# Ledger of designs, part 230: peptides against a protein of PDB entry 6DSZ

Target 1, 361 residues: chain A of PDB entry 6DSZ
Amino acid sequence: NYVVTAQKPTAVNGCVTGHFTSAEDLNLLIAKNTRLEIYVVTAEGLRPVKEVGMYGKIAVMELFRPKGESKDLLFILTAKYNACILEYKQSGESIDIITRAHGNVQDRIGRPSETGIIGIIDPECRMIGLRLYDGLFKVIPLDRDNKELKAFNIRLEELHVIDVKFLYGCQAPTICFVYQDPQGRHVKTYEVSLREKEFNKGPWKQENVEAEASMVIAVPEPFGGAIIIGQESITYHNGDKYLAIAPPIIKQSTIVCHNRVDPNGSRYLLGDMEGRLFMLLLEKEEQMDGTVTLKDLRVELLGETSIAECLTYLDNGVVFVGSRLGDSQLVKLNVDSNEQGSYVVAMETFTNLGPIVDMCV

## One batch from the design tools (peptide; made by RFdiffusion4, then SolubleMPNN)

Design b2_p22_6_s2 (from b2_p22_6, 10 letters changed)
Fold by OpenDDE base, seed 2:
Parts: sequence; structure tokens; C-alpha cells
Structure b2_p22_6_s2 (fold): chain B 361 residues (1-361), chain A 22 residues (1-22)
Amino acid sequence: as target 1 above (361 residues)
Amino acid sequence: SVLEEALRSLQKGKVDIQPRPR
């Protein structure tokens, strides 16, 4: 009897920060293949609270707070298309992860997208959007009383979606996406009608963006709109304002992940394929009428880390660098640079034992 | 610098994670 001690996965494939255990607790949630790790962020570091086994590889992991919830709920989608909404409950010393809702969102018909699973949540918690298959956008309406996650598909004319997000500050749920056609890459918006189960024309579009535009960042109010990350350029668009920068430093390596630092979208972390960590800064301009507009975009090199699969800002300049290819790290952003000009200091390193080759024996 | 000002403003959070003494 070889007790193959199933080595726990160490490669990180997702991470999120929020208030999952309570309204007051700052949590770090880490996805490691089929395993969810829940930490409380403390002055002493990451305190483990719970580990949860999932029924498949975690493909999407997002925290969201429906109106009238005191703490965040967790949406998980697995690579097997099992969807669930999880709630943390603690009663004394007893810790339970409660499934509020679940469902399987697999379609019998459809080509799985080559760019993988994308899952997004409307900032107003009206719906979850899923890009699972080419030419389809799946919608899960969010209803508190529904224990069964029901989904429907809306047909996308744009077959090759690269990335998609919900925009902020929209009366109706509005998606912004980068897509590719024979003419190049483009950005488009659609409003999502839950009632009619169709797309309406969105507020804006931008045809012929950078050929390697790969990521959409939805920007909160007061700016609104989206940031489009390319290989050579970073662009902002909100329907009224367009701004583009082409900092030479980003051409050296492809930006592969991002995370919002500020609730108002003034700062973002960017990670590239070489493990370089950047800060993207949105410069504000206050208008005479009190409106805030984007004045400029700035990219600053912070330093080097492990190659990030995901980034999440915690607090006080501390960042969790989730790595699939290397060791995950807890890093500190310092005010002053070191002798090498780096603002990044590793606080803790989490050994990655490599890809668990699921040897299907 | 704009970066240093940005980094200084981050040091006002509620959870001050300290490096573990090596």
C-alpha cells in the first residue's frame, strides 16, 4: 500500500484580497489548483484560517459584495464548469464555508475558447459574466434567494474575445472587451439586458487598438472607463476621453497581470513575464465644475519579484505575488529605493515545488 | 518624486504587516 501522500499544490493560479471572513478582517485568498487557502492579513503576517478542497481546478475566483451584505461573498468557477457562491460563517471556534448557490454552467454545444475561461462580476452585483466558449457570453443573474445558479447565453458576434470586464458607473451592466478580427484588435462595449437576454449597444468603442492589446482594466468612478494594456502601449478610454502612453520600459516584457491598489482606481500594480513589478498611476485633473478627469497616465518600475500569475495589494505597501512558475512572495513596497533602485523587498517566500504533474496512475 | 509620494501614501493603511525578524 503505497500511501502516495498527495503533495499539496504549491503553484498559485489565482489570488484575491477582500473582507471574506468578516467586515473587519482583511483576507488573502489563494487558489492553488483545486485548493483554496484563506488567510487573515495581520501585523504578524498571513494567518491561515481555512483550507477548502474544490471539486476541480479553480479557474475563476472573485470576491463581491451584494447590496446589504456586511462582508464579501466568493464566486468560484472550476475548470469543470462548476460554479458556486461561498460564504464564510464562524460560530465560536467553528468555521464553516457555506455554499449559498451552486450550478454547472457547462454547455453541451460550444467551442471552448483557446484563451481560457474568463469570469467577471458586475460592480453593482447584478450579474456574473462568463466567457467560456467562442461566440457566447454566459450570464448568471445574481439573486439572493436563488440557491441554484441559473445561466443563459447571449450570442457574441465577436468570436475572438481576448479579455472582458464589466465597467463601473453604468446604469445597465456594461461589458468592455478586447477582441480580434481579420482587421486587427478592437475594443467594444455592450450593455447587457437581463430582461431581453441580449446585448444593446454600449456607450463607446475603439477600433484598431494596438495589435497586442491583451488586457482590460475597468476603472472605478470618478474616472470610469477602461485601461487597455498592450505590448507597447497603455491606453485609457471612457467614451469622452482617450489617452495613450507608450513607455519604452513596457516593451521589454509582456504585462501579464494587474491589480488595483486604490478603491478609486488611481493606482494599479502591473506584473510582466520577467517578474518586473510596475505601478500604473492615473493623474487627476479637477475641473471647475468639480468633475474629475484623467490628466495623464504614468508607469513606474518598482522592482523585481517572482513571475506573477496574479498580484494582490494587501495594505501598507504589502503585495502578495502569486506565482505559478516560481516561488510566491509577500513583498513590501518601500518609500525609498535600495542601492539598485528597487522599491521592492521580499518579506516572505513561499516555495513552489513545481507543477504537480497529475500522474494519472 | 511622484512615485515616492505615491509610495508614502500607501503607508497609512490599517494592517501594518511587519517583516518577521530573521
Scores: peptide ipSAE 0.611, ipTM 0.925, DockQ to the pose 0.710
Fold by OpenDDE base, seed 5:
Structure b2_p22_6_s2 (fold): chain B 361 residues (1-361), chain A 22 residues (1-22)
Amino acid sequence: as target 1 above (361 residues)
Amino acid sequence: SVLEEALRSLQKGKVDIQPRPR
């Protein structure tokens, strides 16, 4: 009797930081296949609080705070299209993860996108957007009283969406996406009408972006707009201002993940396929009228980590590097570089035992 | 440097995570 002690999954496929357990607690949430791990970030490091088994591989994991909630809620979508909104509830020593809402968002008709599942939440918590199938954008309206996650589809003319985000500071929920057509890659925006269940024309578009443009970062106010990351270039657009940089250092390896450091979007972490960690800096310019505009973009090499599947900034220069291919790490960003010019120091390493091959025997 | 200034500003966080003694 080989009791194959089913080793818990160790490969990280998602991570998020927020205030899930309370308004005051800083949490790190880690997705490891079907398992959600919840930590409190403390001065002593990561304190485990709860583990949650999910009904399938976690494909999307996002924290969001609806109006009038004191703490963040967690949206999860599984690879089997099971959606839920989770709440952390503590009553003394009793810890419960409550399902506020759930639903299956699978369509009977549609081609699953080759680039996988994308899930995004409107910054004003009006809706969840899902790119599950080519030529469809699924909308889940966020309504407090609805325990059943109902979704509808809006047809996208753009069949090959590469990445999509909701923009900040928009009167209506507005998506920004990179798509590919026979002419190349482009950026477009759409407003999402919940009432009419259709797209309206968005505030801006940018045709013929870099051929390998792969990621959209929605930038908070006061800058607004989006950053588009390619293989060779990083571009910013907000409808009024366009900036592009082509730092030679990013050409060496493809940037594969990003995370916002500052609530105002002044700094981002970028990870590439070689495990290099960068900081993207947005330089502000204050206009004479008191408006803040983007002056410049800068990319700086911080150092090397495990190859990140996901990055999340915690606090005080500490970053969690979630790795699928290697060991996950808790790293510190130091002010001074070491002798090798690295600003990165590993604080803790979490051994990755590799993918649990579910041998369906 | 601009980077060092940026990194210095991060050291003002509320949660001062210390490296575990090896």
Scores: peptide ipSAE 0.615, ipTM 0.927, DockQ to the pose 0.755
Fold by OpenDDE base, seed 4:
Structure b2_p22_6_s2 (fold): chain B 361 residues (1-361), chain A 22 residues (1-22)
Amino acid sequence: as target 1 above (361 residues)
Amino acid sequence: SVLEEALRSLQKGKVDIQPRPR
């Protein structure tokens, strides 16, 4: 019995920051294929707390806090369409990861989308949305008392969804998505009716966005709306205000990931295919009525890291760079640039040994 | 600069992760 100690996966395919272990703890959660790693962020660095094996590759990993929860819950969807909501429980020294709800969300009919699985959570925790198949949007209503995750599909007329998010500050759950048709790429919004199990017309749309528009960022209040990231441009739209920038620096390499730094959406980290790390800044203008509007967008180069599959801001200018292709990093953002003009300093590097080649010997 | 001001404001975080001594 050769116990082939299967080498633990090292390539990162997802990361998220939140308060999973407690309301007070800052956690970093890392998805490495079928493995979930849970850390507490401390002054001494990342303290490992628990590792969890999942029955399949983690495709979606999102923290969310339903109304009246003291800490975040974790939604996981695997590439095998197993969905679960996980809760961290500690009783003395005993640590357990409780499955609060689970379900299989696979459809018997549907074309799996070529752009893979997208999973999103409504900011008000009313539902989870899943783009699994072309022309379908799957909804999982969030009910606390239900241990079985039940889902239904809503038909999307837009067959080629590129990215989708739930918007903030909407009376009804509202999605914003980039889609492609024969005329190009467009942005559209829909309200999601749980009652009628249908889409209603959303608050706004933007036809003919940049041809390579690839990502939607939902912006929290007070700004609201969404940021659309392309190859050449970054645009903001909230129904009332439109703003576009085309900073030459982003044309050099495709932005592939993003992460919100501030709860109010004033700053984002952007990572590109060359491992460049940017800060996207939302400049505010305060109106006389106390409303906050977007004045401008700015992109600033911070420095270079490993090629990010995912980014997550921790605290105090520390960022986790999750890499699939290279070593993952813990990096510090400094106030002053070095001699090379970089604001990024690597604090810790996590060796990526590459894909576990199951050498079936 | 706007960037430096942005970066300075990040240093007000609660969890001050120190670089491990090399």
Scores: peptide ipSAE 0.613, ipTM 0.926, DockQ to the pose 0.753
Fold by OpenDDE base, seed 3:
Structure b2_p22_6_s2 (fold): chain B 361 residues (1-361), chain A 22 residues (1-22)
Amino acid sequence: as target 1 above (361 residues)
Amino acid sequence: SVLEEALRSLQKGKVDIQPRPR
């Protein structure tokens, strides 16, 4: 009996950083198909804490901290539409991953969106939003005591949503999304009414964005608003200020992932399809009234990594590069460039053994 | 440079991750 030791998946589908094991611990969470790996980030590197098997491929993995929680909770959605909220609990040496809430959010009717599953969490933890199907936005209200994840759908007039995020600093939960229609790609906002279970008019819109606009980044306060990333341009809009840049360097390869470095949204990491790593910088302008506005956007090449499926900043210029196509990496951002002009140094490489072809024999 | 200043400011984090001795 050859115990085919089922090779653990090595391709990374998602990664997040936060405080999941405790309020004090810095954690890296890595999704590898059906497997969740939990690490503590230490001075000695990544310390493995727990591995969790999920019932299906992880499609969404997001950390969030509801009001009154001491540490982050983990939202997971699988490709089979199983949703759960997980909590880490340690009692002495016993480590448990507790399911606080669970639900299946599959609809019987709907076209699965071509751009796949999108899951987002309101920054104020009022709701989870899901774009699963064309013309539908699913809302999961976040209630403290609800063990059953109940969802409802709101109809979207915009059938072809490319990306969507919740905005920061909004009185009501507000989504910002890129969508495509016969006239091109556009950005729109909607307020989400939990009470009425409908969309209200959002604070702003931007018609006729770049044709290849593919990602929305919600920018925290004090800036607020959103960054829209295209093939040729990066734009900022907050309803009052608009700013666009078209750095030639981003035209060479499509940006495919991003991660916020600073809590205030002053810096982002960007990864492209060639494995180039960029820093997006938001330059501040302080107004006389104490308001902070965006002065400028800059994109700077940091160096080259494995092709990122996901990026997450850890601490002290250390970045985890989650790769699906290549080896995942822990990289250091140095202050000084090397002889090749790179600020990136690989600290650790995690071999990707390729897709486990589940040969159902 | 603006980038170098940005990168320098990152080195003030709480968790000083050192490469594992190979």
Scores: peptide ipSAE 0.615, ipTM 0.927, DockQ to the pose 0.741

Design b2_p22_6_s3 (from b2_p22_6, 10 letters changed)
Fold by OpenDDE base, seed 3:
Structure b2_p22_6_s3 (fold): chain B 361 residues (1-361), chain A 22 residues (1-22)
Amino acid sequence: as target 1 above (361 residues)
Amino acid sequence: SLLEEALAELQKGKVDIKPRLK
């Protein structure tokens, strides 16, 4: 009997950092195809706590903390459109991953979007938004007592959404998205009415952004608004202020992932297709009325890593680089550059054995 | 530099992750 020990997947598809096991624990969660790995970040490095098998490839993995929860909950959506909200529970030595809510959010009618599945959570935890199909935005209302994830669709006039996020600091849940039409790429906002199950006009729009604008970053308060990342430019807009930079260094390779370093949105990590790691910095300007506005944007090269599929800042200048194509890494950001001008030092490398093709035997 | 100041601020983190001595 050859016990073919099914090799565990090693290619990383997603990663998130938060407080999932407790309010006090810093966790790294890693998605590897159908598998979720949960770590506690410790002074000794990553301590494995639990592994969870999912019923399908993980397509979305987001931590969120509803009002009155002591720790983060985990939203997962699979490529088969199975949605769940997971909670970590520990009772003595017994560790359980509890499904608080679940549902299948597949539509019978719709063209799956070419840019894949996008899942986002409102910062105030009012709803989950899903872009699964062209011309549809799916909403899952977040209710504490609802064990069944029920969704409804809102029609989008914009058929070719590139990326979408919920904005911070909005009275109503507000999405910001990049879309493409025959005239180019544009940014638009919509308020999402849970009551009416429709879009209302959002606070701002920006027509004719860069042709290769590919990512939206929602910026927390006090800045608010969004950052739009392209091939040649990075732009900020919050309805009142617009700022654009075109640093030549980003033209060399396409930025493919990002992660927020600070809760206030002052710093972000950016990864490109060549494995270059950048820091995006938001310079603040304090106004006489005590408001904080964006003064400038800067992009600085930190160094080189494995080609990131996802990035997540842990703590104390340590970053997890989740790679699908190469080895995943823990890297340290140092204050001083080395002789090569790099601020990046590899701490740990996690060997990628390649894509486990589920050979259906 | 702005970068060095930003990187210095990151070193104030709560979890001082040390490389595992293999």
Scores: peptide ipSAE 0.613, ipTM 0.919, DockQ to the pose 0.761
Fold by OpenDDE base, seed 4:
Structure b2_p22_6_s3 (fold): chain B 361 residues (1-361), chain A 22 residues (1-22)
Amino acid sequence: as target 1 above (361 residues)
Amino acid sequence: SLLEEALAELQKGKVDIKPRLK
């Protein structure tokens, strides 16, 4: 009996930072195919706490904190459409990952989207949104007492959604998405009515964005709105203000991932297909009434890393670079550049042994 | 620079993760 010791997955396909183990702990959660790794971020580095096997490839992994929760909950959706909400519980030395809610969100009818599964959570934790199938937006209402994740679909007229996020600061849950039609790529918003199970007209739209607009970043208050990342341009829109930049440096390689550095959304990390790491900076202008408006956008090259599948800022200038194609890294952002002009220093490298061929024997 | 200011603000984090000296 060759016990093929199934090698643990090493390719990272998702990562998130938050407060999952406690309100005080800073956690790094890493998705490696069917495995979830949970770390505590410490002054000594990443302390492993728990590994969790999932019944399928992790397709979505998001931390969220509903009202009245002391710590973050974890939403996971697998590629087999199994959804769960997980809670970390520790009792002495006993560590349990509790399923607070679960469900299967697969539809019998629908074309799976070619761009894969998108899962998003409303910043006010009213719902989870899922783009699983073309022309459908699935909604999971978040109810604290509901152990069964029930979902419903809303029809999207826009069949080719590229990316979607929930906006911040909206009275109703509001999505912002990039979609493609025969005329090009566009940005649109919809309000999501839980009551009527329909879309209402959102606050704004932007037709004819960059042809390669690929990513939506929802910007928290005070700025609000969204950033749209393309191949050649980065744009901001919040309904009242539009700003666009076209920094030549981003034309060299496609931005493939992003992560917000701070809660106010003034800084983001961007990773491209060449492993370049950028900072996107939102310059603020404070008005006399105390309102904060976006003055400008800047993109600055920080340095090079492994090609990021996902990025997550930890703390104190430390970034986890989750890589699918290369080694994942823990990197430090320094204030001063090195002789090569890089602000990035590799702290730790996590060897990627390549794709686990799940030999489902 | 705006970048240097941004990077300096990051160094005020609560968890001072030190590079492992190789």
Scores: peptide ipSAE 0.611, ipTM 0.918, DockQ to the pose 0.725
Fold by OpenDDE base, seed 1:
Structure b2_p22_6_s3 (fold): chain B 361 residues (1-361), chain A 22 residues (1-22)
Amino acid sequence: as target 1 above (361 residues)
Amino acid sequence: SLLEEALAELQKGKVDIKPRLK
């Protein structure tokens, strides 16, 4: 009986950075199929703290900090629609990952969306939003006292949502999404009423965006609004300000992932299908009244990495490149370019042994 | 450049992650 010790999954399908183990610790959390790896980011590198097995492939992994929490909580949704909110607890040497809340959010009715599961959290931690099925937006209200994640559906008129995020700085939870109809791709916003369990008209819309618009980035205050990433263009919109760029360099390969570098949303990392790493920069202009407006957008090539499935900025110009197709990396962003014009230096490489084909037993 | 300025600001982080000397 060869106990084929199932090799641990090495392909990364998600990563997040935050303060999960404590208020002070910087953590890197890595999703590898059914496994969650938790690291503390230290001056000596990544220190492993805990590995957690999940009841299915991790489809969504997001850190969030409800008001009055000292550290981040972790939302996980599996591909089997098991949702949980996890908390890290340490008591001396004892480390526990506790489930604060859980639920199954599967619907008996609905077509699973072809673009897969999208999970988003309201920046004010009022709700979790899920796009699981075409024509439905699932809402999980965040209630501290409720161990059961109860969800409800709101009908979307827009059947083909490409990407969706919650916006920042909204009185009510507000989603911004790219959708496709027979006329092309568009951006729309909706306010989410928890009370009435319906959508209200959002603050703005943008019809006829780029045909290949694929990603929405919600931009924090003071800018607010959203960035829409396409194949050929990057656009910003906040209801009042519109700005678009079409840098030729992004046409060479499709941007597939992004990560915010700064809490204020002034800089983002972008990764493409060729493993090129870019910085998106939001240039600010301070008005005479002290308001901050977007002046310009810039995209700069940093260098080349493994093909990123996910990116997360750690600290001091260190980026974790989570790769599904290649080796994951820790990379350093340097101020000065090397002889090849690259600002990227590989610090550590994590061998990817390939996708564990889950042999369906 | 704007990029170099941006990259210089990143070097002011709290956790000075050093590459492991191979």
Scores: peptide ipSAE 0.613, ipTM 0.919, DockQ to the pose 0.767
Fold by OpenDDE base, seed 2:
Formats: sequence, C-alpha cells, structure tokens
Structure b2_p22_6_s3 (fold): chain B 361 residues (1-361), chain A 22 residues (1-22)
Amino acid sequence: as target 1 above (361 residues)
Amino acid sequence: SLLEEALAELQKGKVDIKPRLK
C-alpha cells in the first residue's frame, strides 16, 4: 500500500481579502487548486485558521456581504460547476465552515468559453453573474432563504466576452463587459432584469476600444463607471466622462491582474507578466455642486514581485502576491523608495513546488 | 508626490503587520 502522500498544492490561483471569520477580523483567503486556506491577518503575520477541501478546482472565489449580514459570505465556483455559498461559524473552539447554499450550474448544452470561467457578484448582492459558455450569461439570484442555488441563462448576443463586471451605483444590476467581434473589441453595458430574465439596454457603450483590451474594473462611487485595461492604454468611462492614458511603461509587459486598494476606488494595484507591481491612481476633482469627478489617471511603478496570478491588498501597505508560476509573497509598500527606486519589500515568501500536474488517475 | 502621499495614507491602517526582521 503505497500511501502516496498527495503533495498539498502550493500554486495560488486565487486570493481575496475581507471579513469572513468575524466582522472585526481581517482575513486572507487563498485558493490553491482544490484547497481553500483561511488566514487571519495579524500584527505577527498570517495566522492559519482553517483549511477546506473543495470538490474540484476553485475557479471563482469572491467575498460578499448581503444586507443584514454582520460578516462576509464566500461564494465559490469550481471548474466542475459546483457553486456554493460558505459561512464561517465559530462556537467556542469549534470552527465550522457551513454551506448556506449550493448547486450545480453546469449546462447540458453550451460551448465552454475559451477564456475560462468568469464569476462576478453584484455590489448590492442582488445576484451572481457567471460567464461559463459563449453566448450565455448565467444569473444566480441571491435569496437568503434558498439553500439551493438556482440559476437561469440569459442569451448574450456578444459571443466573445473577454471580461465582465457588475457596475456600482446602478438602480438595476448592470454589467459592463469587453467583447470581441470581427470589427474589434468593444465595451457594452446591460441591465439585468431578474423579473423578465432578460437584458435591457445599459447606460453606456464604447465601440472600438483598444484591440487588446482585456480587463474591466468596476469603480465604486463617487466615481462610478469602469476602467478598461489594455496592452497600451488604460481608459475610464462612466457614461458622462471618458478619459484615456497610454503610459509607455505598461507596453513593456501585459497587465494580468488587479486589485482595489481603497473602498472608494481611488487606488488599484496592477500586476504584469514580468512581476512588476504598479499603482493606478484616480485623481479626483470636486465640482462646485459637490460632485466628485475623475480628473486624471496615473500609473506608477512600485517595484518587482513574483509574477502575480492574483493580488490582494491587506492593510498598512501590505499586499499578498498570489503566484502560480513562482513563490507567493507578502510584500510591504514603503513610503520611501530604496536605492533601486523600489517601494516594494518582501516580508514573507511562500515556496511554490511547481504546478500540480493533475495526474488523471 | 501623488504616489508618496498615497503610500503615506496606506500606513494609517488598523492592522500593522511588522516585517519579521530576519
């Protein structure tokens, strides 16, 4: 009996920060293939709380807080289309991860999208959106009393969605997405009607964006709208305001991940394929009527890290760099640059033993 | 600079993770 001690996965494929264990605790959640690791962020570093085995590779992992919850819930979707909503529950020393809701969201008919699974949550927690298959947008209504995650599909005319997010500050749940057609890449918005199970026309669109536009960032209020990241440009649009920058520094390597630093969406971290870490800054302008508008966008190089698969800001300038190809890191952003002009200092490194080849046994 | 101001603002957070001086 060779007990092949299955080597625990070390490659990170997702990370999120929030308040999962309590309202007061700052948590880091790390997805490593089928394993979820839960940490509390402390002054002494990352304290492990729980590891959870999932029934399949984690494809989506998002924290969300429905109205009247004291702490965040966790949505997970696996690569096998198993969806669940998880809650952390502690009773004295007993720690349980409770499944509040679950379901399989696989369709019998559909071509899996070549760009993989996208899962998004409405900022007002009205629904979860899933792009699993070309020409379909799957909606999971969020209902507190429903232990079974029920989903329906809306037909999407745009067959080649590159990225999609829910917008903030919308009366109805509104998606913003980059798609490709024979004419190039475009940005479009749709309102999602839960009642009619259809799309309505969204507030804005932008045709003929950069050919390599690859990511959508939904920007919170007061700015609202979205940032579109390309190979050569970063653009902002909210229906009323359009702004574009083309900083030469981003042309050197493709931006592959992002994370919001501030709740108000004034700062973001960007990571590229060379392991460069950037800050994207939104400069505000206060209008005479008290409205806040975007004045300018800036991109600043912070330094170098492991090649990020995912980034998450913790607190006090500490960032977790989740890496699939290299070692994951905790890094500190300093106010002053070092002799090399870097604001990044590695605090801790987590050895990656390489890609777990899923040996299909 | 705008970056330095941004980085300085980050240091006002609640959870002060100190680097382990090796």
Scores: peptide ipSAE 0.610, ipTM 0.918, DockQ to the pose 0.710

